# Designs tried in a protein design run: peptides against a protein of PDB entry 3NZW. Part 156

Target 1, 212 residues: chain A of PDB entry 3NZW
Amino acid sequence: TTTLAFRFQGGIIVAVDSRATAGNWVASQTVKKVIEINPFLLGTMAGGAADCQFWETWLGSQCRLHELREKERISVAAASKILSNLVYQYKGAGLSMGTMICGYTRKEGPTIYYVDSDGTRLKGDIFCVGSGQTFAYGVLDSNYKWDLSVEDALYLGKRSILAAAHRDAYSGGSVNLYHVTEDGWIYHGNHDVGELFWKVKEEEGSFNNVIG
Target 2, 222 residues: chain B of PDB entry 3NZW
Amino acid sequence: QFNPYGDNGGTILGIAGEDFAVLAGDTRNITDYSINSRYEPKVFDCGDNIVMSANGFAADGDALVKRFKNSVKWYHFDHNDKKLSINSAARNIQHLLYGKRFFPYYVHTIIAGLDEDGKGAVYSFDPVGSYEREQCRAGGAAASLIMPFLDNQVNFKNQYEPGTNGKVKKPLKYLSVEEVIKLVRDSFTSATERHIQVGDGLEILIVTKDGVRKEFYELKRD

## One batch from the design tools (peptide; made by RFdiffusion4, then SolubleMPNN)

Design b2_p21_4_s4 (from b2_p21_4, 9 letters changed)
Fold by OpenDDE base, seed 4:
Structure b2_p21_4_s4 (fold): chain B 212 residues (1-212), chain C 222 residues (1-222), chain A 21 residues (1-21)
Amino acid sequence: as target 1 above (212 residues)
Amino acid sequence: as target 2 above (222 residues)
Amino acid sequence: SEEEIERLLEEAREARQPWRL
């Protein structure tokens, strides 16, 4: 898996691959590694598929309950804290989760929290999570600027996942791309890695280690 | 060291059509190299136009299917005989599986039916309850032999329009029930040739708006 | 133990392992 999220002047970009594995077996190429908790809040999945899917879906229910009780959308801080508290209760039980909770509230603005099954909870501007995270960081860190246009930021997110998909055997399938703004998240499509690779190679003159 | 799990072999296969879905399984039950039964059905009609199979350790599979059938029964009691939707069934099965997260059911689970729009639906589960809706899925012993074939023949992976120099993919289209049955039969006959845990018989459950139909075909009895 | 069960699932001849992302 490779997931990433970063803040920039235009909000948050979230990009993820779609491969699931069982050892050396490619279990799926079409897994949805982003849960749409509500129109303003996203969760990303890395680690155990069932652990992430089950508990982030549960988190969605908790966020909805908050909204019903408080008549206000839950903050990104509070949502991430609920998840963090839960996984901490299971600490040592063998849960495997590397998650990013990304969203926008008027109070917080665009916000990203990293939450993992070790009990780590971090607020930050840039995270790459998964087996391909270092490959994604290589591209993302080298091109990241706060002042990126929305178009350039979307491309950078997509391009970083593509780099990871190219080098990490556990990442691939497609890139799912999101842009989070004050008006909520916007889905920017599913980009098949097979097609995207050749397009990017041609347009950039990159990936010269691969002969067409 | 004690192993709480057995392996009864077999293979299952689900394919969703436009207005139907198919879930098929061989009828061989095996332990190690000994055939326990040449006809032990592992694909079940669970009611509400939902068919289910949990392939792997048969004791776990049977337990899971029984629990799900009971869940359907209670759903009817609690909701005035409301039909359980396939997506709700999938969520329920996730909870059944994940409820044993730390002592999993040793099975690969597939369900098939129609979604609320009347479209064919196949859901597959890992042993601990992650699930995905897909157009096709193979599970069990010969899944590694069949799944790549399904990628090619159902999802048309690596197929391109002639004369386009590989630039235009073969368009996705739904398969007819006849085409799906042919693919299922070819999948199982070929798997039987290369895997000792697959054979004897093939039972196919076809779900349409009119209900569940069963078809049976003989496989090699080697 | 949970660890033993996970190991058994990983060592299974059939691809009945939990999915990893």
Scores: peptide ipSAE 0.393, ipTM 0.806, DockQ to the pose 0.325; fails the geometry check
Fold by OpenDDE base, seed 5:
Structure b2_p21_4_s4 (fold): chain B 212 residues (1-212), chain C 222 residues (1-222), chain A 21 residues (1-21)
Amino acid sequence: as target 1 above (212 residues)
Amino acid sequence: as target 2 above (222 residues)
Amino acid sequence: SEEEIERLLEEAREARQPWRL
């Protein structure tokens, strides 16, 4: 898996691959590694597929309960804390989760929290999470600027996942791309890596180690 | 050393059509190299137009299916005989599987039915309850032999329009029930030839708006 | 133990291993 999220002047970009594996077996190329918790809040998945899917779905339910009880949307800080507290209760039990909780509230603005099964909870501007994270960081860090246009930021997110999909055997399938703003998240499509690679190679003149 | 898990072999396969779904399984039950049974069905009609199979360790599979059938019963009691939707069934099965997260059911689970729009639906589960809706899925001993074939013949992977120099992919389309049955039969006959844990018989459950139909075909008995 | 179960699952066929992301 490779997931990433970063803050910039235009909000938050979230990009993820779609491969699941079972050892050397490609179990799926079409896994949804983003949960849409509400129109303003996203969760990303890396690690155990069941652990992430189960508990992030549970988190969605907790966020909805908060909204019903408090008559307002849950904060990104509170949502991430609920998940963090939950996984901490299971610390040592063998859960495997690397998650990012990304969203917007009027109080917080655009916000990203990293939460993992070790009990780590971090607020930050840039995270890459998964087996391909270092490949994604290589591209993302080298091109990131706060002042990126929305178009450039979307491309950078997509391009960073593509780099990871190219080098990490456990990442691939497609890129799912999101832009989070004050008006909520916007889905920017599913981009098949098999097609995207050749397109990017041609347009950038990159990936010259591959003959095509 | 004690191993709580057995492996009873076998293979299962689900394919979703436009207004139908198919879930098929061989009827061989085996331990190591010994055939326990040549006819032990592993695909079940669970009611509400939902068919289910949990392939791997048969004791775990049977337990899981029984629990799900019981869940369907309780759902009817609690909701005035409301039909359980296939997506709700998938969520329920996730909870059944994940409830044993630290001592998993040693199975690959597939369910098939119709979604709320009447479209064919196949859901597959890992042993601990991650799930995905797909057009097709093979599970069990010969899954690695069958799944690539399904990628090619159901999802038209690596197929291109003639004369386009590989630039235009073959468009996706739904398969007819006859085409799907043919693919299922070809898959299992091929798998039987190359895998010792697959054979004897093939049982196919076809789900339509009219209910569940069963078909049976002989496989090699070697 | 969880470790023992994970080891057993790793030895199983590909389709019956837990999915990893």
Scores: peptide ipSAE 0.386, ipTM 0.797, DockQ to the pose 0.351; fails the geometry check
Fold by OpenDDE base, seed 3:
Structure b2_p21_4_s4 (fold): chain B 212 residues (1-212), chain C 222 residues (1-222), chain A 21 residues (1-21)
Amino acid sequence: as target 1 above (212 residues)
Amino acid sequence: as target 2 above (222 residues)
Amino acid sequence: SEEEIERLLEEAREARQPWRL
């Protein structure tokens, strides 16, 4: 898996691959590693597929309950804290989760929290999470600027996942791309890595280690 | 050393069509190298136009299917005989599987039916309850032999339009029920030839708006 | 027994392994 999220002047970009594995077996190339908790809040998945899917879905239910009880949307801080508290209760039980809770509230603005199954909870501007995270960081860190245009930011997110998909055997399939703004998240499509790779290679003149 | 799990072999296969879905399984049940039964059905009609199979350790599979059938019953009691949708069934099965997260059911689960729009639906589950809706999925002993074939024949992977020099992919299209049945039969006959845990019989459950029908075909019995 | 079950699931080269992302 490779997931990433970063804040910039235009909000948040979230990009993820779609490969699931069972050992050396490619279990799926089409896994949705982003949960759409509500129109303003996303969760990303890395680690155990069932652990992430189950508990982030549960988180979604908790967020909805908060909205019903408090008559306001839950904050990104509170949502991430709920998940963090939950996984901390299971510390040592064998849960495997590396998640980012990304959202926009009027109170917080665009916000990203990293939460993992070790109980770590971090607020930050840039995270890459998964087996391909270092490959994604290599591209992302080299090109990241706060002042990126939305178009450039979307491309950078997509391009960073592509780099990871190229180098990480456990990442691939497609890139799912999101842009989070004050008005909520916008899905920017599913980009097949096989097609995307050749397109990017041609347009950039990159990936010269591969002879086409 | 005590192993709480057995392996009863077999293979299952789901394919979704436009207005139908198919879930098929062989009828061989084995332990180690011994055939326990040449006809032990592992694909079940669970009501509400949902068919289910949990392939792997048969005791776990049977337990899971029984629990799901019971869940369907309780759903009707609690919701005034409302039909359980296939997506809700998938969520329910996730909870059943994940409820044993730390002592999992040793099975690969597939369900098939129609979604709320009347389109064919196949959902597959890992042992601990992650699930995905797909057009096709093979599970069990010969899944590694069949799944790549399904990628090619259902999802048209690595197929291109003739005369395009590999630049234009073959367009996706739904398969007819006859085409799907042919693919299923071909898949299982081929798997039977190469895998000792697959054979004897093939039972296919076809879900349409008119209900569930069953087809049976003989497989090699060696 | 839990650790053993996890090992068994990880070692199983079949489609019955838990999916990893």
Scores: peptide ipSAE 0.396, ipTM 0.815, DockQ to the pose 0.326; fails the geometry check
Fold by OpenDDE base, seed 1:
Structure b2_p21_4_s4 (fold): chain B 212 residues (1-212), chain C 222 residues (1-222), chain A 21 residues (1-21)
Amino acid sequence: as target 1 above (212 residues)
Amino acid sequence: as target 2 above (222 residues)
Amino acid sequence: SEEEIERLLEEAREARQPWRL
């Protein structure tokens, strides 16, 4: 898996691959590694598929309950804390989760929290999570700046996942891309890695280690 | 060392059509190299136009299917005989599987039916309850042999339009029930030839708006 | 133990292993 999220002047970009594996077996190329918790809040998935799906879905329910009870959307901080507290209760039980909770509230603005099954909870501007994270960081860190245009930011997110898919055997399938603003998240499509690779190679003149 | 799990072999296969879905399984039950039964059905009609199979350790599979059938029964009691939707069934099965997260059911689960729009639906589950809706899925002993075939024949992977120099992919389209049945039969006959844990018989459950139909075909018995 | 069960699952056929992301 490779997931990433970063803040910039235009909000948040979230990009993820779609491969699931079982050992050497490619279990799926089409897994949804982003959960849409509400129109303003996203969760990403890395680690155990069932652990992530189950508990992030549960998180969604808790966020909805908060909204109903408090008549206000839950903060990104509070949502991430709920998940963090939960996984911490299961610490040592064998849960495997690496997640980012990304969202926009009026109070917080665009916000990203990293939460993992070790009990780590971090607020930050840039995170890459998964087996391909180092490959994604290589591209993302080299090209990131706060003042990116929305178009450039979307491309950078997509391009970083592509780099990871190219080098990480556990990442691939497609890139799912999101842009989060004050008006909520916007889905920017599913981009097949096979097609995207050749397109990017041609347009950039990159990936010259591959002879087309 | 104590092993709580057995492996009874077999293979299952689900394919969703436009307005139908199929779930098929062989009828061989095996332990190691010994055939226990040549006709032990492993695909079940669970009511509400939902068919289910949990392939792997038969004891776990049977237990899971029974629990799901019971959940359907209770759902009717609690909701005035409301039909359980396929998506709700999938969520329910996730909870059944994940409820044993630390001592999993040793099975690969597939369900098939129609979604609320009347379109064919197939959901597959890992042993601990992750699930995905897909157009097709193979599970069990010969899944590694069949799934690539389904990728090619159902999802048209690596197929291109003639004369386009590989630049235009073959467009996705739904298959007819006849085409799907043919693919299922070809899949299982091929699997039977190459895998000792697959054979004897093939049972196919076809779900349409009119209900569940069953078809049976002989497979090699060697 | 839970660890033993996980190991057994890892040794199982790929089609019945838990999915990893």
Scores: peptide ipSAE 0.389, ipTM 0.799, DockQ to the pose 0.347; fails the geometry check

Design b2_p21_5_s1 (from b2_p21_5, 9 letters changed)
Fold by OpenDDE base, seed 5:
Structure b2_p21_5_s1 (fold): chain B 212 residues (1-212), chain C 222 residues (1-222), chain A 21 residues (1-21)
Amino acid sequence: as target 1 above (212 residues)
Amino acid sequence: as target 2 above (222 residues)
Amino acid sequence: SAAEIAKLLAEAAEAGKPWEL
């Protein structure tokens, strides 16, 4: 898996691959590694598929309960804290989760929290999570600027996942791309890596380690 | 190290069509190299036009299917005999599987039915309850032999329009029930030839708006 | 954990592995 999220002047970009594996077996190329918790809040999945899918779905229910009780959308801080507290209760039980909770509230603005099954909870502007994270960071860190246009930011997110899909055997399938703004998240499509790679190679003149 | 699990072999396969879905399984039950039964069905009609199979350790599979059937019954009690939708069934099965997260059912679970729009639906589960809706899925002993074939023949992977120099992919389209049955039969006959844990018989459950139909075909008994 | 054991056994059996992302 490779997931990433970063804040910039235009909000948040979230990009993820779609491969699932069972050892050396490619179990799926079409897994949804972003859960749409509500129109303003996303969760990303890395690690155990069931752990992430189950608990992030549960988180969605908790977020909805918050909204019903408090008559206000849950903060990204509170949502991530709920998840963090949950996984901490299971510490040592063998959960495997590397998640990012990304969202926009009036109080917080665009916000990203990293939460993992070790009990780590971090607020930050840039995270890459998964077996391909270092490959994604290599591209993302070298091109990231706060002042990126929305177009450039979307491309950078997509391009960073593509780099990871290229180098990490456990990442691939497609890139799912999101832009989070004050008006909520916008889905920017599913980009098949098999097509995207050749397109990017041609347009950039990159990936010269591969003969076309 | 203590191994609480057995492996009873077998293979299952689901394919979704436009207005139907199929779930098929061989009828061989085996332990190690010994055939326990040549006819032990592992695909079940669970009611509400939902068919289910949990392949791997048969004791776990049977337990899971029984629990799900009970869930369907209770759903009717609680909701005035409302039909359980396939997506709700999938969520329920996730909870059944994940409820044993720390002592999992040693099975690969597939369900098939129709979604609320009347479209064919196949859901696949890992042992701990992650699930995905797919057009096709093979599970069990010969899944690694069948899935690449399904990728090619159902999802048209690596197929391109003739004369396009590989630039235009073969378009996705639904298969007819007859085409799907042919693919299922070819899959299992091929798997039987290459895997000792697959054989004896093939039972196919076909779900349509009119209900569940069963078909049976002989496989090699070697 | 039982899940880890199941994973190891599944790896040995080449079947029944939990999905990883």
Scores: peptide ipSAE 0.389, ipTM 0.765, DockQ to the pose 0.325; fails the geometry check
Fold by OpenDDE base, seed 1:
Structure b2_p21_5_s1 (fold): chain B 212 residues (1-212), chain C 222 residues (1-222), chain A 21 residues (1-21)
Amino acid sequence: as target 1 above (212 residues)
Amino acid sequence: as target 2 above (222 residues)
Amino acid sequence: SAAEIAKLLAEAAEAGKPWEL
């Protein structure tokens, strides 16, 4: 898996691959590694598929309950804290989760929290999470700046996942791309890695380690 | 050393069509090299136009299916005989599987039916309850032999339009029920030739708006 | 022991190949 999220002047970019594995077996190339918790809040999945899918879905229910009780959307801080507290209760039980909770509230603005099954909860501007994270960071960190245009930011997110998909055997399939703004998240499509690779190679003159 | 899990072999396969879905499984039940049964069905009609199979350790599979059937019954009691949708069934099965997260059901689960729009639906589950809706899925012993074939023949992977120098992919299209059944039969026939845990019989459950139809075909008994 | 059984169960569960992301 490779997931990433970063804040920039235009909000948040979230990009993820879609491969699931069972050992050396490619279990799926089409897994949704982003859960749409509400129109303003996303969760990303890395680690155990069932652990992430089950508990992030549960988180969605908790977020909805908060909204009903408090008559206000839950903060990104609070949502991430709920998940963090949950995984902490299961510490040592063998959960495997590397998640990012990304969203926008009027109170917080665009916000990203990293939460993992070890009990770590971090607020930050840039995270890459998964087996391919180092490859994604290589591209993302080299090209990131706060003042990216929305178009450039979307491309950078997509391009970083592509780099990881190229180098990480456990990442691939497609890139799912999101842009989070004050008006909520916008889905920017599913991009097949095979097609995207050749397109990017041609347009950039990159990936010269592969002969076309 | 003691292993709480057995492996009863077998293979299952789901394919969704436009307005139908199929879930198929062989009828061989095996332990190690001993055939326990040549006809032990593992694909079940669970009601509400949902068919289910949980392939792997048969004891776990049977337990899971029974629990789901019971869940369907209780759903009707609690919701005035409302039909359980396939997506809700998938969520329910996730909870059944994940409820045993730390002592999992040793099974690969597939369900098939129609979504709320009347389109064919196949959902597959890992042993602990992650699930995905897919156009096709193979599970069990010969899944590694069949799944690449399904990728090619259902999802048209690595197929290109002639004369395009590999630049244009073959377009996705739904398969007819006849095409799907043929594909299923070919898959299981081929798997039977190469895997000792697959054979004897093939049972196919076809789900349409009119209900569940069952077909049976003989497989090699060697 | 319970711990040994738990370990065996965990190993067996892993053999069931849960999906990993």
Scores: peptide ipSAE 0.381, ipTM 0.773, DockQ to the pose 0.291; fails the geometry check
Fold by OpenDDE base, seed 4:
Formats: C-alpha cells, sequence, structure tokens
Structure b2_p21_5_s1 (fold): chain B 212 residues (1-212), chain C 222 residues (1-222), chain A 21 residues (1-21)
C-alpha cells in the first residue's frame, strides 16, 4: 500500500493506491483505501484490510453519533482521537493499521492526523503511509510547496502514488484521488496505474528505466 | 505442532451478471491426499436470494454459514420480515468474521445475489472480514489458477480492440447467464486437471429476481 | 495464542491469508 495526504494553500490532497496482497498474491487491484466518513472527513487505510475496514467503519458510526448528539460535525481532532483511543485499547493484540484522518471543520480548517496501531497519533501537513511510503516521499518532498495550485497539487499526489506503484511491489492497481476543501471532499477519479504510467512517461519524459 | 485448522480443499467461484449472479463450487471434500467425499455441497441458499460459500476448513465454513443463516432469521424477526439486502448481508458477515479476529474462521467467503437495484452482486471476504464487491472472484485451492482467467474473460483484462495497436481496451460488457455458466464450467474443468483438491462435481447456484436455481455438472473423478 | 494463529495463517494457502494493504 501507498497512501498520502498533504495540506497546501488549496486544502488537502489525498491519494491512495488500490492493491491488496496476500503474500506474493495480488488479492485485489480495486480496493477502496479511502473511507468517506462524512462529506468533510476521510480516512485512509494501510495495513490489515479487515482491521482498517472494520474500525474505520466503526469510526464513521461514532462520528455520526457525535453529530446526532452534539448537532454539529465532529472535529478532525476528536475523530482521530476516538480511533487512537480504540487502537490503544488493543495495543499488543496484533492490530495492523496505518491511517490518516483528513478533514475540514470551521474550527480547525483543513487538518490531517496520522493514527496507527502502535498508538501513535500525529498532527501534520504531509504524511505518506504504507510499504511504498518512502517512494512517495521521494517525489512528494521534491516537489511540494504550500503555494501549489489545486491542479498541480492533485497531479503531485497522483504522481507520487505512481512512483510508489512503480517501485513497490505491494502497491499498484489504480490511484484514487481526493481534494478536501471547505465545501467538503471532492473525488477526482480512479486512475489505472498502467494507463497513467505510460501517459506520464510520454508527457514528462520520465521513467526512462522502462523501455517502451 | 498443534494446528487448530484443517484444509478441506475445493474451489468456489462467483460471477455477477447484469440481472443475475452465480456462485459455484466443486463438491470434492479432501483431507491431505484422501478424498472424504465426492459430493459435499459447499454453496448454500441462505434465503432472501442470497447464496453463500465459505471455502477452506469445512468445519469453519459450515459454522459461518449456519451463523449467517441464523442471522437472516433474526433479521426477519427484528425487522418485520424485511428482506435482507446483499450489502447488509455483506456487512453482517464482516462482523461475524471479525468477531473472531484473533481466532479466525479459516475460510475464503463469497456471497452472491442481487443488489437493491436488481443488479448482480458478488462480495468476497478474507478470513478476518475485509470485503469487496466485485464482478467476479475465485476462492479456495485453485483460485490462483482461475482468477487470472476471470480477469481476462469477465473483466476483459489485457484485451484490446483489433486494429488499435493496443491503445483501445475491449469495452466492458455484461455476460449472459449462458456465457457465465460456460466460463464457470471451463474454469472448473481446467482447475480439476491441474489441482488434486478440485473435482468430482460442480454445483452452480444462479440467483435471479425469480429466485435461486441450481445446476449440477460432473467433473473428473480422479 | 493469537501469535500462533497469525503464524498459521501466514503459512496457509492464499485463500487462508488475510488481505494486506
Amino acid sequence: as target 1 above (212 residues)
Amino acid sequence: as target 2 above (222 residues)
Amino acid sequence: SAAEIAKLLAEAAEAGKPWEL
């Protein structure tokens, strides 16, 4: 898996691959690694597929209960804390989760929290999570700036996942791309890695290690 | 070393059509190199136009299917005989599987039915309850032999329009029930030739708006 | 134990392995 999220002047970009594996077996190329918790809040998935799906879905229910009780959307801080508290209770039990909780509230603005099954909870502007994270960081860090246009930011997110998909055997399938703004998240499509690779190679003159 | 799990082999296969879904399984039950049964059905009608199979360790599979059938019954009691939707069934099965997260059911689970729009639906589960809706899925012993074939024949992977120099993919389209049955039969026939844990018989459950139909075909009995 | 079960699952056939992301 390779997931990433970063803040920039235009909000948050979230980009993820779609491969699941069972050892050397490609179990799926079409897994949704983003849960849409509400129109303003996303969760990303890395690690055990069942652990992430189960607990992030549970988190969605907790967030909805908060909205019903408090008559306002849950904060990104509170949502991430609920998940963090949950996984901390299971610390040492063998959960495998690397997640980012990304969202927008009027109180917080665009916000990203990293939460993992080790009990780590971090607020930050840039995270790459998964087996391909270092490959994604290589591209992302080299091109990131706060003042990116929305178009450039979307491309950078997509391009960083593509780099990881190219080098990490456990990442691939497609890129699912999101832009989070004050008006909520916007889905920017599913981009097949095979098609995207050749397009990017041609347009950039990149990936010269691969002969067409 | 103590192993709480057995492996009873077999293979299952689900394919979703436009207005139908198919779930098929061989009828061979095996332990190691010994055939326990040549006719042990592993695909079940669970009611509400939902068919289910949990392939791997048969004891775990049977337990899971029984629990799900019971869940359907309770759903009717609690919700005034409301039909359980396939998506709700999938969520329920996730909870059944994940409830044993630290001592999993040793099975690959597939369910098939119709979604709320009447479209064919196949859901597959890992042993601990991750799930995905797909157009097709193979599970069990010969899944690695069949799944690439399904990618090619159901999802038209690596197929291109002639004369386009490989630049235009073959368009996705739904398969007819006859085409799906043919693919299922070819899949299991091929798998039987190369895998000792697959054979004897093929049972196919076809879900339509009119209910569940069952078909049976002989496989190689070696 | 959970650890033993996890090991068994890791050594199992593909159909018996949990999916990883």
Scores: peptide ipSAE 0.369, ipTM 0.779, DockQ to the pose 0.337; fails the geometry check
Fold by OpenDDE base, seed 3:
Structure b2_p21_5_s1 (fold): chain B 212 residues (1-212), chain C 222 residues (1-222), chain A 21 residues (1-21)
Amino acid sequence: as target 1 above (212 residues)
Amino acid sequence: as target 2 above (222 residues)
Amino acid sequence: SAAEIAKLLAEAAEAGKPWEL
């Protein structure tokens, strides 16, 4: 898996691959590694598929209960804390989760929290999570700046996942791309890695280690 | 060393059509190299136009299917005989599987039916309850032999329009029930030739708006 | 012991190949 999220002047970009594996077997190329918790809040999945899917779905229910009780949307800080507290209760039980909780509230603005099954909870501007994270960081860190246009930021997110899909055997399939703003998240499509690779290679003159 | 799990072999296959879905399984049950039964059905009608199979360790599969059937019964009691939707069934099965997260059911689970729009639906589960809706899925012993074939013949992977120099992919389209049945039969016939844990008989459950139909075909008995 | 049984069950469960992301 390779997932990433970063803040910039235009909000948040979230980009993820879609491969699942069972050892050396490619179990699926079409897994949804982003949960849409509400129109303003996303969760990303890395690690055990069932652990992430089960508990992030549960988190969605807790977020909805908060809205019903408090008559306002849950904060990104509170949502991430609920998940963090849960996984901490299971510490040592063998859960495998590397998650990012990304969203926008009027109080917080665009916000990203990293939460993992070790009990780590971090607020930050840039995270790459999964087996391909180092490959994604290589591209992302080299080209990131706060003042990116929305178009350039979307491309950078997509391009960073593509780099990881190329080098990490456990990443691939497609890139799912999101842009989060004050008006909520916008889905920017599913981009097949096979088609995307050749397009990017041609347009950039990159990936010269692969002969066309 | 004590192993609480067995492996009873077999293979299952689900394919969704436009207004139907198919779930098929061979009828061979095996332990090690010994055939226990040449006709032990592993695909079940669970009511509400939902068919289910949990392939791997048969004791765990049977237990899971029984629990799901009970869940369907209780759902009717609690919700005034409301039909359980296929997506709600998938969520319920996730909870059944994940409830044993630390002592899993040793099975690959597939369900098939119609979604709320009347379109064919196939859901597949890992042993601990992750699930995905897919157009097709193979599970069990010969899944590694069949799944690439399904990628090519159902999802048209690596197929291109003639004369386009590989630049235009073959467009996706739904298959007819006759085409799907042919693919299922070819898949199991081929798997039987190459895998000792697959054979004897093929049972196919076809789900349409009119209900569940069963078809049976002989396979090689070697 | 209960701990030994739990370990054996966990090792056997990994053979079921859960999906990883």
Scores: peptide ipSAE 0.384, ipTM 0.784, DockQ to the pose 0.294; fails the geometry check

